# Designs tried in a protein design run: peptides against a protein of PDB entry 4QMF. Part 114

Target 1, 175 residues: chain A of PDB entry 4QMF
Amino acid sequence: ESSFMTLFPKYRESYLKTIWNDVTRALDKHNIACVLDLVEGSMTVKTTRKTYDPAIILKARDLIKLLARSVPFPQAVKILQDDMACDVIKIGNFVTNKERFVKRRQRLVGPNGNTLKALELLTKCYILVQGNTVSAMGPFKGLKEVRRVVEDCMKNIHPIYHIKELMIKRELAKR

## One batch from the design tools (peptide; made by RFdiffusion4, then SolubleMPNN)

Design b2_p23_3_s1 (from b2_p23_3, 9 letters changed)
Fold by OpenDDE base, seed 4:
Structure b2_p23_3_s1 (fold): chain B 175 residues (1-175), chain A 23 residues (1-23)
Amino acid sequence: as target 1 above (175 residues)
Amino acid sequence: MEEELEDLKELEEFEKELKKKAE
């Protein structure tokens, strides 16, 4: 039997409490048990004797990881689908200067979120920039592209460069 | 936006603490 646990920030507690029954129901369909520990501030998922697909526990692990990083449940639960993958990209370690970090993170989002929206559309991914992480969900190929753009942004390569490249690739693929 | 900012700050602090504990 396998189990995974993740901690979540205190501010997330209220939300997680409200959706935990939905989490339980979603995981019950796969015979995965789950526990919300409000004292420790943790979520746990574990296989049971009735778990048929052993790989689903890894998706359950990813589910609680996404929830801990502020991904809404209706989006996060999609990770349980076979065709859906995710990535939680740590962006806080690229820059030591807080102001520089904030500026680069803001470049990823762009004015009114337009840069991020463009990236989501081009990669067919959901992307959430939150704190020191970027959570992404979508096809594997798209996730690879998202990670490259996000990390390069933190390395002071403006996302617009990659967006233009992705646009060109998309146009070429339509031919 | 203020609540979001507070949440972001808390999350950032939380992640920093986790990183320090992992080192």
Scores: peptide ipSAE 0.030, ipTM 0.606, DockQ to the pose 0.019
Fold by OpenDDE base, seed 5:
Structure b2_p23_3_s1 (fold): chain B 175 residues (1-175), chain A 23 residues (1-23)
Amino acid sequence: as target 1 above (175 residues)
Amino acid sequence: MEEELEDLKELEEFEKELKKKAE
């Protein structure tokens, strides 16, 4: 039997408590057990003797990881689908200066979130910037592109450059 | 676990900043 645990920040407690019955129901379909520990501030998923597909535990692991990083349940639960993958990109280690970090992170979002929305559309991914991570969900090809843009942004390569490149590639592919 | 705890602290600070900007 396999088990995975993740911690979550205190501010997520109320939300996670609210949706945990839905999490339980979604995982029960796959005979995966789960536990929300409000004292420790943790989520745990575990295979059972009735788990048919042992690989589903990895998706369950990803589910609780996404939930811990503020992804809403209706979006996060899609990770249990066969065609859906995710990536949690750590962005906090690229720059030591907090002000520089904040500025570069803001570039990923852009004015009114337009930069992020453009990237989501071009990669066919869901993307959430939260704290020291960027959570992404979608096809593997799209996720690869998202990671590249996100990491390059933290390395001081402006996202608009990649967005323009992706737009050109898309237009060429339509011909 | 220590790295995760540091990340959680930063995440809480991030959320506080977002609330201040919304306000």
Scores: peptide ipSAE 0.109, ipTM 0.700, DockQ to the pose 0.021; fails the geometry check
Fold by OpenDDE base, seed 2:
Structure b2_p23_3_s1 (fold): chain B 175 residues (1-175), chain A 23 residues (1-23)
Amino acid sequence: as target 1 above (175 residues)
Amino acid sequence: MEEELEDLKELEEFEKELKKKAE
């Protein structure tokens, strides 16, 4: 048997309680067991004797990881699809200065979220900037691009540079 | 906006704490 556990921040407790039955139902389809521990503040997923696909436990691991980092359930549950991958990009270790960190993180979002929306469209990914992480879901190729843009942004390369590049590539692909 | 900011602060503190525990 395989099992994975992740901790979640206290502020997520109410939400997780609300959606946990849905999590259970989604994982039951794959014969994966799950436990929400409100005392410890953890989520656990486990294979069972009825689990047929050994790879699905890794997706279940990713599911709880995404939920812990504030991805809403209707989006996070898509990770169980075969064609869907995810990445949780740690951004808190690139900059020591908090003000600089916040500024660079905000650049990922942009005015009214327009920068982030553009990146999502161009990479065909879902992207959530939350705390010291950026969670992304989508195709592997798209995820690679997202990670590049996100990390470069934290290294003081403005996302607009990559967005312009991706737009050009997209236009060329239409020809 | 204030609520979102508070949530972000809490999450950031939480992640920092997790890093310390992992060391």
Scores: peptide ipSAE 0.032, ipTM 0.622, DockQ to the pose 0.019
Fold by OpenDDE base, seed 3:
Structure b2_p23_3_s1 (fold): chain B 175 residues (1-175), chain A 23 residues (1-23)
Amino acid sequence: as target 1 above (175 residues)
Amino acid sequence: MEEELEDLKELEEFEKELKKKAE
């Protein structure tokens, strides 16, 4: 049997309690067991003897990872779909200077999140910036593009450049 | 596990900053 556990920050506790029955129901469809430990502040997913698809446990792992990183359940649960992938992009190691890091992370988000929203639309991905990571969900092609834009942003390449490029590519694809 | 704990601290800090900006 396989088991995966992830810790979650305290501020997520109330939300996770609220949606945990939904998590359980979603995973039960795949015969994956799950446990919410409020004392430890952890989520655990486990295969059972009835688990048929051996790969689903990895998706369950990703589910709890996404939930821990503030992805809402209605979005996070989509990871259980066969055509849905996710990527947790670590952005905290590109810049040693905290102020520079914060500035570059903010550029990725943009005013009122508009930059990020544009990137989501163009890549057909869901994207959430949280702490030292960017969580993304979507098709593999889109995820690849997101990772490139995110990492380049942390390398001081402004996301607007890539957004423009993606817009042009989209327009060309429609012709 | 230390890395995970550090990540949690960062998440908490990030959330606090978001709340401050929303005020």
Scores: peptide ipSAE 0.205, ipTM 0.772, DockQ to the pose 0.021

Design b2_p23_3_s2 (from b2_p23_3, 9 letters changed)
Fold by OpenDDE base, seed 3:
Structure b2_p23_3_s2 (fold): chain B 175 residues (1-175), chain A 23 residues (1-23)
Amino acid sequence: as target 1 above (175 residues)
Amino acid sequence: MEEEKEDLKELEEFKEELKKKAE
């Protein structure tokens, strides 16, 4: 039997409590057991003897990882789909200066979240910027593009340049 | 930069177009 555990920050506790029955139900369809430990602040997923697909436990692992990073359940649960992949990009280690970090992180989001939304549309990904991580869900190609844009942003390359490039590529593909 | 502002404007317009197409 395989088991995976992830810790979650205290501020996620209330939300996770509210959706945990839904998590359980979603994983039960795949005969994956799950546990929410409020004392430790952890989520655990486990295979059972009835688990048919051994690979589903990895998706369950990804599910709790995404939930721990503030991805809402209706989005996170999509990771259980075969065609859906995810990436959790650590951005906190690119810049030591807090103010610079915040500024660069804000560039990813942009005014009213428009930059991020544009990136989502162009990559066909869901993207959530939270704390020291960026969580993304979508097709593999899109995820690669997201990671590039995110990391480059933390390296002081403005996302707008990549977005413009993606826009051009999209237009060329339509012709 | 002013160029960035122009790019953002174009991006917003593009975003709106994409939203309409996705409906």
Scores: peptide ipSAE 0.018, ipTM 0.512, DockQ to the pose 0.221
Fold by OpenDDE base, seed 4:
Structure b2_p23_3_s2 (fold): chain B 175 residues (1-175), chain A 23 residues (1-23)
Amino acid sequence: as target 1 above (175 residues)
Amino acid sequence: MEEEKEDLKELEEFKEELKKKAE
């Protein structure tokens, strides 16, 4: 039997309470048990004797990780699909200066979210920038590209450079 | 496949917008 626990910030509590029945139903289909502890501020997933696929617990682990990082349930639950992977990229440790951090994080989003939207389209990923993390969901290849762009952005390489490169690569692949 | 087609259309539209802003 395997079990995983993830802590969540206090501001996420209200939302998690509202969707927890949906989480339970989704995991019940795979015979994965789950617990929301509002006192500790934690989510737990665990295998049961009826769990058929032992690998599904890893996806359940990822589910609660994504939920803790503000990914909405309708998106996060897609992680249970076989073809879906995720990544939680820590961005808070690249820059010590708060203002510089905020500026670089904003570059990733761009005006009206256009930069982020372009990156999502090019990588075929869902991307959420929240606090000190970037959560991404999609194909493995796309996730690798997202991580590269995100980390480089925090290292002061503007995302537009990578977006242009990805656009060119996509155009060449159509040929 | 349909979702990919929509994404491609949106990307092309975005490319056009970027070109207009770069001029």
Scores: peptide ipSAE 0.019, ipTM 0.491, DockQ to the pose 0.100
Fold by OpenDDE base, seed 2:
Structure b2_p23_3_s2 (fold): chain B 175 residues (1-175), chain A 23 residues (1-23)
Amino acid sequence: as target 1 above (175 residues)
Amino acid sequence: MEEEKEDLKELEEFKEELKKKAE
């Protein structure tokens, strides 16, 4: 049997408690067991004797990873679909200066979230910026592009540059 | 797909906003 565990921050506890029955039901369809430990602040997923697909446990691992990083359940549960992948991009180590970090992270979101929305549309990904991580869900090609834009943003390359590039590429692909 | 059409519309609107900001 295979098992994976992830820790979650204290501020996430209330939400996880409210949706845990839905998590359990979603994983039960695949015969994956799950445990929410409120004392430790952890989520665990496990295969059972009835688990048929050995790869589904990896998707379950990704599910709890996404939930720990503030992705809402209705979005996170889509990771169980065969065509859906995800990435959790650590952004907190690119800049040591806190003020500079906050400014660059804000550039990724942009005014009224427009920069982030444009990136989501162009990559066909869901993207959530939270704390020291960016969580993304979508096709593998799109995820690769998201990671590039996010990391470059933390390296002081403005996201607008990449968005323009992606727009041009999309237009050329339609011809 | 209808969903794709809506996404394309939003993208085109964003393009126009970017052009205005570049002026």
Scores: peptide ipSAE 0.022, ipTM 0.539, DockQ to the pose 0.143
Fold by OpenDDE base, seed 1:
Formats: structure tokens, C-alpha cells, sequence
Structure b2_p23_3_s2 (fold): chain B 175 residues (1-175), chain A 23 residues (1-23)
């Protein structure tokens, strides 16, 4: 039997309470047990004797990890699909200056979220920028590209450069 | 397929916007 636990911030508690029945139902289909601990502020997933797919527990682990980082349930639950992968990119330690951190994080989002939307389209990923992390869901190749752009952004390489490159690559692939 | 077509249209709009900003 395998078990995984993740902590969630207090501001996430009310939302998690409202959707936890849906989480339970989604995991029950795979015979994965789950627990929401409001005192500790944690989510736990566990295999049971009836768990058929041994790999599904890792996807359940990823589900609660995504939920803890503010990914909405209707999006996060897609991680249980075989063709879906995810990544949680820690961005908080790239810059020591808080103001510089905020500015670089804002560059990743861009005016009206256009930069982030362009990146999502080009990589075929869902991307959520929240606090000190960026959560992404999609194909492995796309996730690799997202991580590169996100980390480079925190290293003061503007995302627009990568977006341009990705656009060029896409045009070349159509030929 | 329909979602992909919408995404492609949106991407082309972004390309045009980027070209405008480069001018």
C-alpha cells in the first residue's frame, strides 16, 4: 500500500471543502482513498486492496499537489488521464529582491494575460501562475518548454523571446 | 478538433499583434 500527503495554505481551505466530495468521487473510480485534514491543513491519498492500476496513486499524488497550488478541480482532475502530465515549478528562489520577483512574475503573465495565453497555446499546456509556483498540465514536450520559459523569465530573459522562437518553430513544422 | 481550430485562430491573432508591435 502507498500513501502520499501534501499541505495546503489556509486560504485554500474553503475551496477544498466545497469540492472534496467531487475529489472523493473521482478517486473512488480508481479505488483510491482520500482524506482532507482541516486541522493539519493536509490532503492524503492512499491505495486500497481494490486498487487495480498501481500507477494511479502517483496521479492521485499529483492531483492533490495541483489542488494545493490553487488549480481548480475541473482542470486538476484531468491529471488522472493517461496522456496528461503536470509540473509544479518553484519560482520563489530565483530572485532575492521581492520587487524584482514580482516584476518578473508579472512579465510571465503579461498585459491582460496575453503572454501566458500565447505560451499556453504554443505548448498546448494549461498554466497557472500562483504565489511562488507555476503549475502546468499538458504533454511532456510542452511541459519541458513551459519550464524553460518560466525559469528563463525569472533569470531576466523576457518570455516574448521564447514565444517568438516557438512561433517560428511551429511555422517550420507546417512545411 | 474544434477547440484546436479556435486555438489556431487565436494564435494567428497573436502573431498579427506581435507584428504590429514590431513596427
Amino acid sequence: as target 1 above (175 residues)
Amino acid sequence: MEEEKEDLKELEEFKEELKKKAE
Scores: peptide ipSAE 0.019, ipTM 0.503, DockQ to the pose 0.145

Design b2_p23_3_s3 (from b2_p23_3, 9 letters changed)
Fold by OpenDDE base, seed 1:
Structure b2_p23_3_s3 (fold): chain B 175 residues (1-175), chain A 23 residues (1-23)
Amino acid sequence: as target 1 above (175 residues)
Amino acid sequence: DEELKKEEEELKKFEKELKEKFE
């Protein structure tokens, strides 16, 4: 039997309580057990004797990881699909200065979220910038691109340059 | 197909914005 646990911040408690029945139902389809511990502030997923696919527990692990990082359930639950992967990119350790951190993080989002939306479209990923992490879901190739752009942004390479490059590559691929 | 059309429209809008920024 395999088990994975993820801690979640207090501000997520209310939301997780509201959607936990849906989490349980989604995981029950795969015979994965789950527990929400409000005292510890943790989510746990476990295989059972009825778990058929041993790999699904890893996806369940990813599900609770995404939920802990503020990804909404309707999006996070897609991780259980075979063609979906995810990445949680830690961005809080690239810059020591808080103001600089905030500015660089904001560059990922851009005006009205347009930069982030463009990156999502170009990589075919879902991307959520929250706190000290960026959560992404999508194809593995797209996730690699997202990680590169995100990390480079925190290293003071503006996302617009990468987006321009991705757009050019996309146009060339269509020709 | 409808989602793809929306995606293309969004990208076109962003391309215009990018062009303006890099000019």
Scores: peptide ipSAE 0.062, ipTM 0.686, DockQ to the pose 0.147
Fold by OpenDDE base, seed 4:
Structure b2_p23_3_s3 (fold): chain B 175 residues (1-175), chain A 23 residues (1-23)
Amino acid sequence: as target 1 above (175 residues)
Amino acid sequence: DEELKKEEEELKKFEKELKEKFE
């Protein structure tokens, strides 16, 4: 039997408590057990004797990982779909200067979230910038592109350049 | 830095264009 645990920050506790019944129901469909430990601040998923598809535990692992990083449940639960993948990109270790970090992180979002929206559309991914991580959900190809843009942004390459490139590629693909 | 300022201005313009295109 397989089990996975993830810790979540305290500010996420209230929300997780609110949606945990929904998490349980979603995982029960796959005979995956789950536990929310409010004392430790952890979520755990486990296979059971009734788990038919052993691979689903990996998706359950991803689910709790996404939830821990502030992805809303209605979005996060989509990870249980066969065609959906995710990535949690750690961005906090690229820059030591806090101000520089904040500025670069803000570039990912852009004015009124337009940069992020453009990136989401071009990669066909859901993207959430939160704290020291960027969570993304979508096709594998799109996720690879998101990771590149995000990491390059933290390395001081403005996302707009990648977005422009992706736009050009998209237009060429329509021909 | 003048070059940085110009770059930021160009990026801002481009972001505006993106907004218009994706709205």
Scores: peptide ipSAE 0.030, ipTM 0.557, DockQ to the pose 0.138
Fold by OpenDDE base, seed 3:
Structure b2_p23_3_s3 (fold): chain B 175 residues (1-175), chain A 23 residues (1-23)
Amino acid sequence: as target 1 above (175 residues)
Amino acid sequence: DEELKKEEEELKKFEKELKEKFE
């Protein structure tokens, strides 16, 4: 039997409690057991004797990982689909100055979230910027592009330049 | 820095254009 555990921050506890029955129901369809530990602040997923697909436990692991990083359940649960991949990009260690970190992180989002929305559309990914991580869900090639843009942003390359490049590529593909 | 401010303004303008294209 296999099991995976992830910790979640205190501010996430209330939300996780509200959706945990839905998590349980979604995982039950795949015969994966799950536990929410409010004392430790952890989520655990486990295979059972009835688990048929051995790979589903890895998707369950990804599910709780996404939930811990503030991805809403209706989006996070899509990770259980065969054609859906995810990535959790750690952005907190690229810059030591807190103010610089905040500014660069804000560039990923942009005014009214427009920069992020553009990146989502161009990569066909869902993207959430929260705390010290960026969570993304979508096709593998799209995820690769998201990681590049996110990391470059933290390295002081503004996302808008990548977005422009992606837009040009998209227009060329239409011709 | 004045040059930095100009760059930021240009980026903001571009972001507005993105809104028009994707929303």
Scores: peptide ipSAE 0.038, ipTM 0.580, DockQ to the pose 0.136
Fold by OpenDDE base, seed 5:
Structure b2_p23_3_s3 (fold): chain B 175 residues (1-175), chain A 23 residues (1-23)
Amino acid sequence: as target 1 above (175 residues)
Amino acid sequence: DEELKKEEEELKKFEKELKEKFE
């Protein structure tokens, strides 16, 4: 039997407590057990004797990983679907200067979140910028594009250039 | 597809806004 554990920051505790019954119910459908440890600040998922699909435990692992990175449950639970993938992109180590980091991270979001929204639409992904990570959910092709844009942004390539490129590619693909 | 057309229009608006507020 397999198990996976993920730590979560203290500020997520209240929310996780609120939705944990929903997490349990969602995983019970697949006979995956789960535990919320408020003392350690961890979430654990485990296969059981009744677990039928061996791959579902990996999706359960991804679920708690996403929840730990502030993805809301109604979105995160979609990872249990067969056609849904995710990526957690670490952005905190690209820039040592905190001010520069904050500025570049803000560029991913943009004014009124428009940059992020455009990227979500173009890649058909859900994207959440939180702390030192960017969480994304969607098709593999879209996730690959998201990672490229996010990492390049941290390397001082403004997302707008990628968005323009993606828009052009999308128009060309319709021909 | 009307949905795709709406999406394209929104993307064009976003591009315009991004260019205007480029930083």
Scores: peptide ipSAE 0.086, ipTM 0.702, DockQ to the pose 0.096; fails the geometry check

Design b2_p23_3_s4 (from b2_p23_3, 11 letters changed)
Fold by OpenDDE base, seed 3:
Structure b2_p23_3_s4 (fold): chain B 175 residues (1-175), chain A 23 residues (1-23)
Amino acid sequence: as target 1 above (175 residues)
Amino acid sequence: MEEEEKELKELEEFEKKLLEEAR
């Protein structure tokens, strides 16, 4: 039996309670058991004797990880698809100064979230910036690009330069 | 600094166009 557990912050509790039946139904299709522990503030996924695909437990692990990082269920559940990958990029340790951290994180989002939306479109990824992490979902190639842009942003390279590069690459691919 | 700011503004405009075309 394989099991994975993730902790979630208190502010996610209400939401997770609301969607937990949907999580259960989604995982039941794969014979993966799940538990929401409100006392500990944890989510657990477990294989059962009826679990057929041994790899699905890793996707279930990723599902609860994404949910803990504020990814909405309708998006997070897509991780159970074979062609979908995810990445949780820790950004909190790149900068010691809080103000500088906030400024660089804001650059990644951009005005009205436009920078982030452009990056999502160009990489074919879903991207969520929350707290000290960036959660991304999509194809492996796109995820690689997202990680590069995110980390470089935290290293004081403005995302717009990468967006320009990705735009050029897209235009070249259309020819 | 001024050249960088100009480039950023131009890129932001391209970004906006990209988003408009994607809608």
Scores: peptide ipSAE 0.027, ipTM 0.605, DockQ to the pose 0.185
Fold by OpenDDE base, seed 4:
Structure b2_p23_3_s4 (fold): chain B 175 residues (1-175), chain A 23 residues (1-23)
Amino acid sequence: as target 1 above (175 residues)
Amino acid sequence: MEEEEKELKELEEFEKKLLEEAR
């Protein structure tokens, strides 16, 4: 038997309460048990004796991880699909100066979210910038590209340069 | 093919705008 637990911040509690029945229903299809502990502020997923696919517990682990990082349920639940992967990129440890951190994080989003939208389109990923993490969902290749751009941004390489590179590569691949 | 070409063109225009805003 396998189990995984993740903690969630207090500000997610109300939302998680509202969607937990949907989480339960989604995981029940795979015979994965789940528990929302509001006192501890944790989510747990567990295999059961009826769990058929042993790998699905890892996807369930990723589901609760994504939910803890503010990914909405209709998006997060897609992680249970075979072709969907995810990554949670910690960005809070690259820069100690708060103002510099905020500025670099904002570069990932860009004006009106345009930079982020471009990156999502080019990588075929969903990307959510929240707090000290960037959550991404999509194909493995796209996720690698997202992580590169995100980490480089925190290292003071502007995302626009990577976006330009990705656009050129995409154009060349379609010729 | 036509839809892909249209998408690429839209991305190029979008890139141009982003580059202008980034300068």
Scores: peptide ipSAE 0.026, ipTM 0.539, DockQ to the pose 0.137
Fold by OpenDDE base, seed 5:
Structure b2_p23_3_s4 (fold): chain B 175 residues (1-175), chain A 23 residues (1-23)
Amino acid sequence: as target 1 above (175 residues)
Amino acid sequence: MEEEEKELKELEEFEKKLLEEAR
């Protein structure tokens, strides 16, 4: 049997407590067991003797990872669908200067979140920028594009450049 | 484990700032 554990920040405790029965119910459909440890501040998922598809444990792992990074349950639970993938992109190690990090992270979001919204639409992904990670959910092709734009943003390549390129490519594909 | 704990603390700090900016 396989198991995976992830830690979550203290500020997520109240929310995770409120939705944990929903997590349990969603995973029970796949015969995956789960545990919320409020003392350690962790979530655990485990296969059982009744687990039909052992590969579903990897999706369960991704579910708790997304929840730990503040993805809402109604969005995160979609990872259990066969056609959905996710990526948790670490952005905190590209820049040592905190102010520069914050500025580059803000460029990814843009004014009123418009830059991020444009990227979501172009890649057909859900994207959440939070802390030292960017959580993304969607098709593999879209996720690959998101990772490129996010990492390049942290490398001081402005997201607007990539958005313009993606828009041009989309228009060319309509021809 | 230590790196994960540091990330979680930074995430909490980020959330606090976002909440302050939204108010």
Scores: peptide ipSAE 0.220, ipTM 0.725, DockQ to the pose 0.021; fails the geometry check
Fold by OpenDDE base, seed 2:
Structure b2_p23_3_s4 (fold): chain B 175 residues (1-175), chain A 23 residues (1-23)
Amino acid sequence: as target 1 above (175 residues)
Amino acid sequence: MEEEEKELKELEEFEKKLLEEAR
């Protein structure tokens, strides 16, 4: 029997309370138990004796990880699908200067969110930039590309150059 | 094929706009 726990920030408490019945229902389909602890500020997922697929607990772990990082439930719950993977990219440690960090993080989003939208389309991923993390959901190839772009952005390589590269690669793959 | 070409053209136009905004 396996269990995983994830802490969540206080500002997520109200939202998590509102969606927790939906989380429970989604996990019940897989015979995964879950607990929301408002005192500790944690989410826990557990296998039961009725859990058929032992690998589903890892997806349940990823679900609560995504929820803790502000991913909305209707998107986060898709992680339970077999073809869906996720990544939580820590971006807060690449730059010590706060202003430089904020500027580089904003480059990932771009004007009107257009940079992020382009990256989502090209990688076939969902991407959420929040705080010190970027959460992504999608195919493994797309996730690898997202991580590269995100990390390079924090290393002062503008995302637009990677977007152009991805567009060229997509055009070449269609030939 | 036509839908894929259309999507590619839309992405190219989007890239051009994005590059203009990045200047």
Scores: peptide ipSAE 0.023, ipTM 0.537, DockQ to the pose 0.136

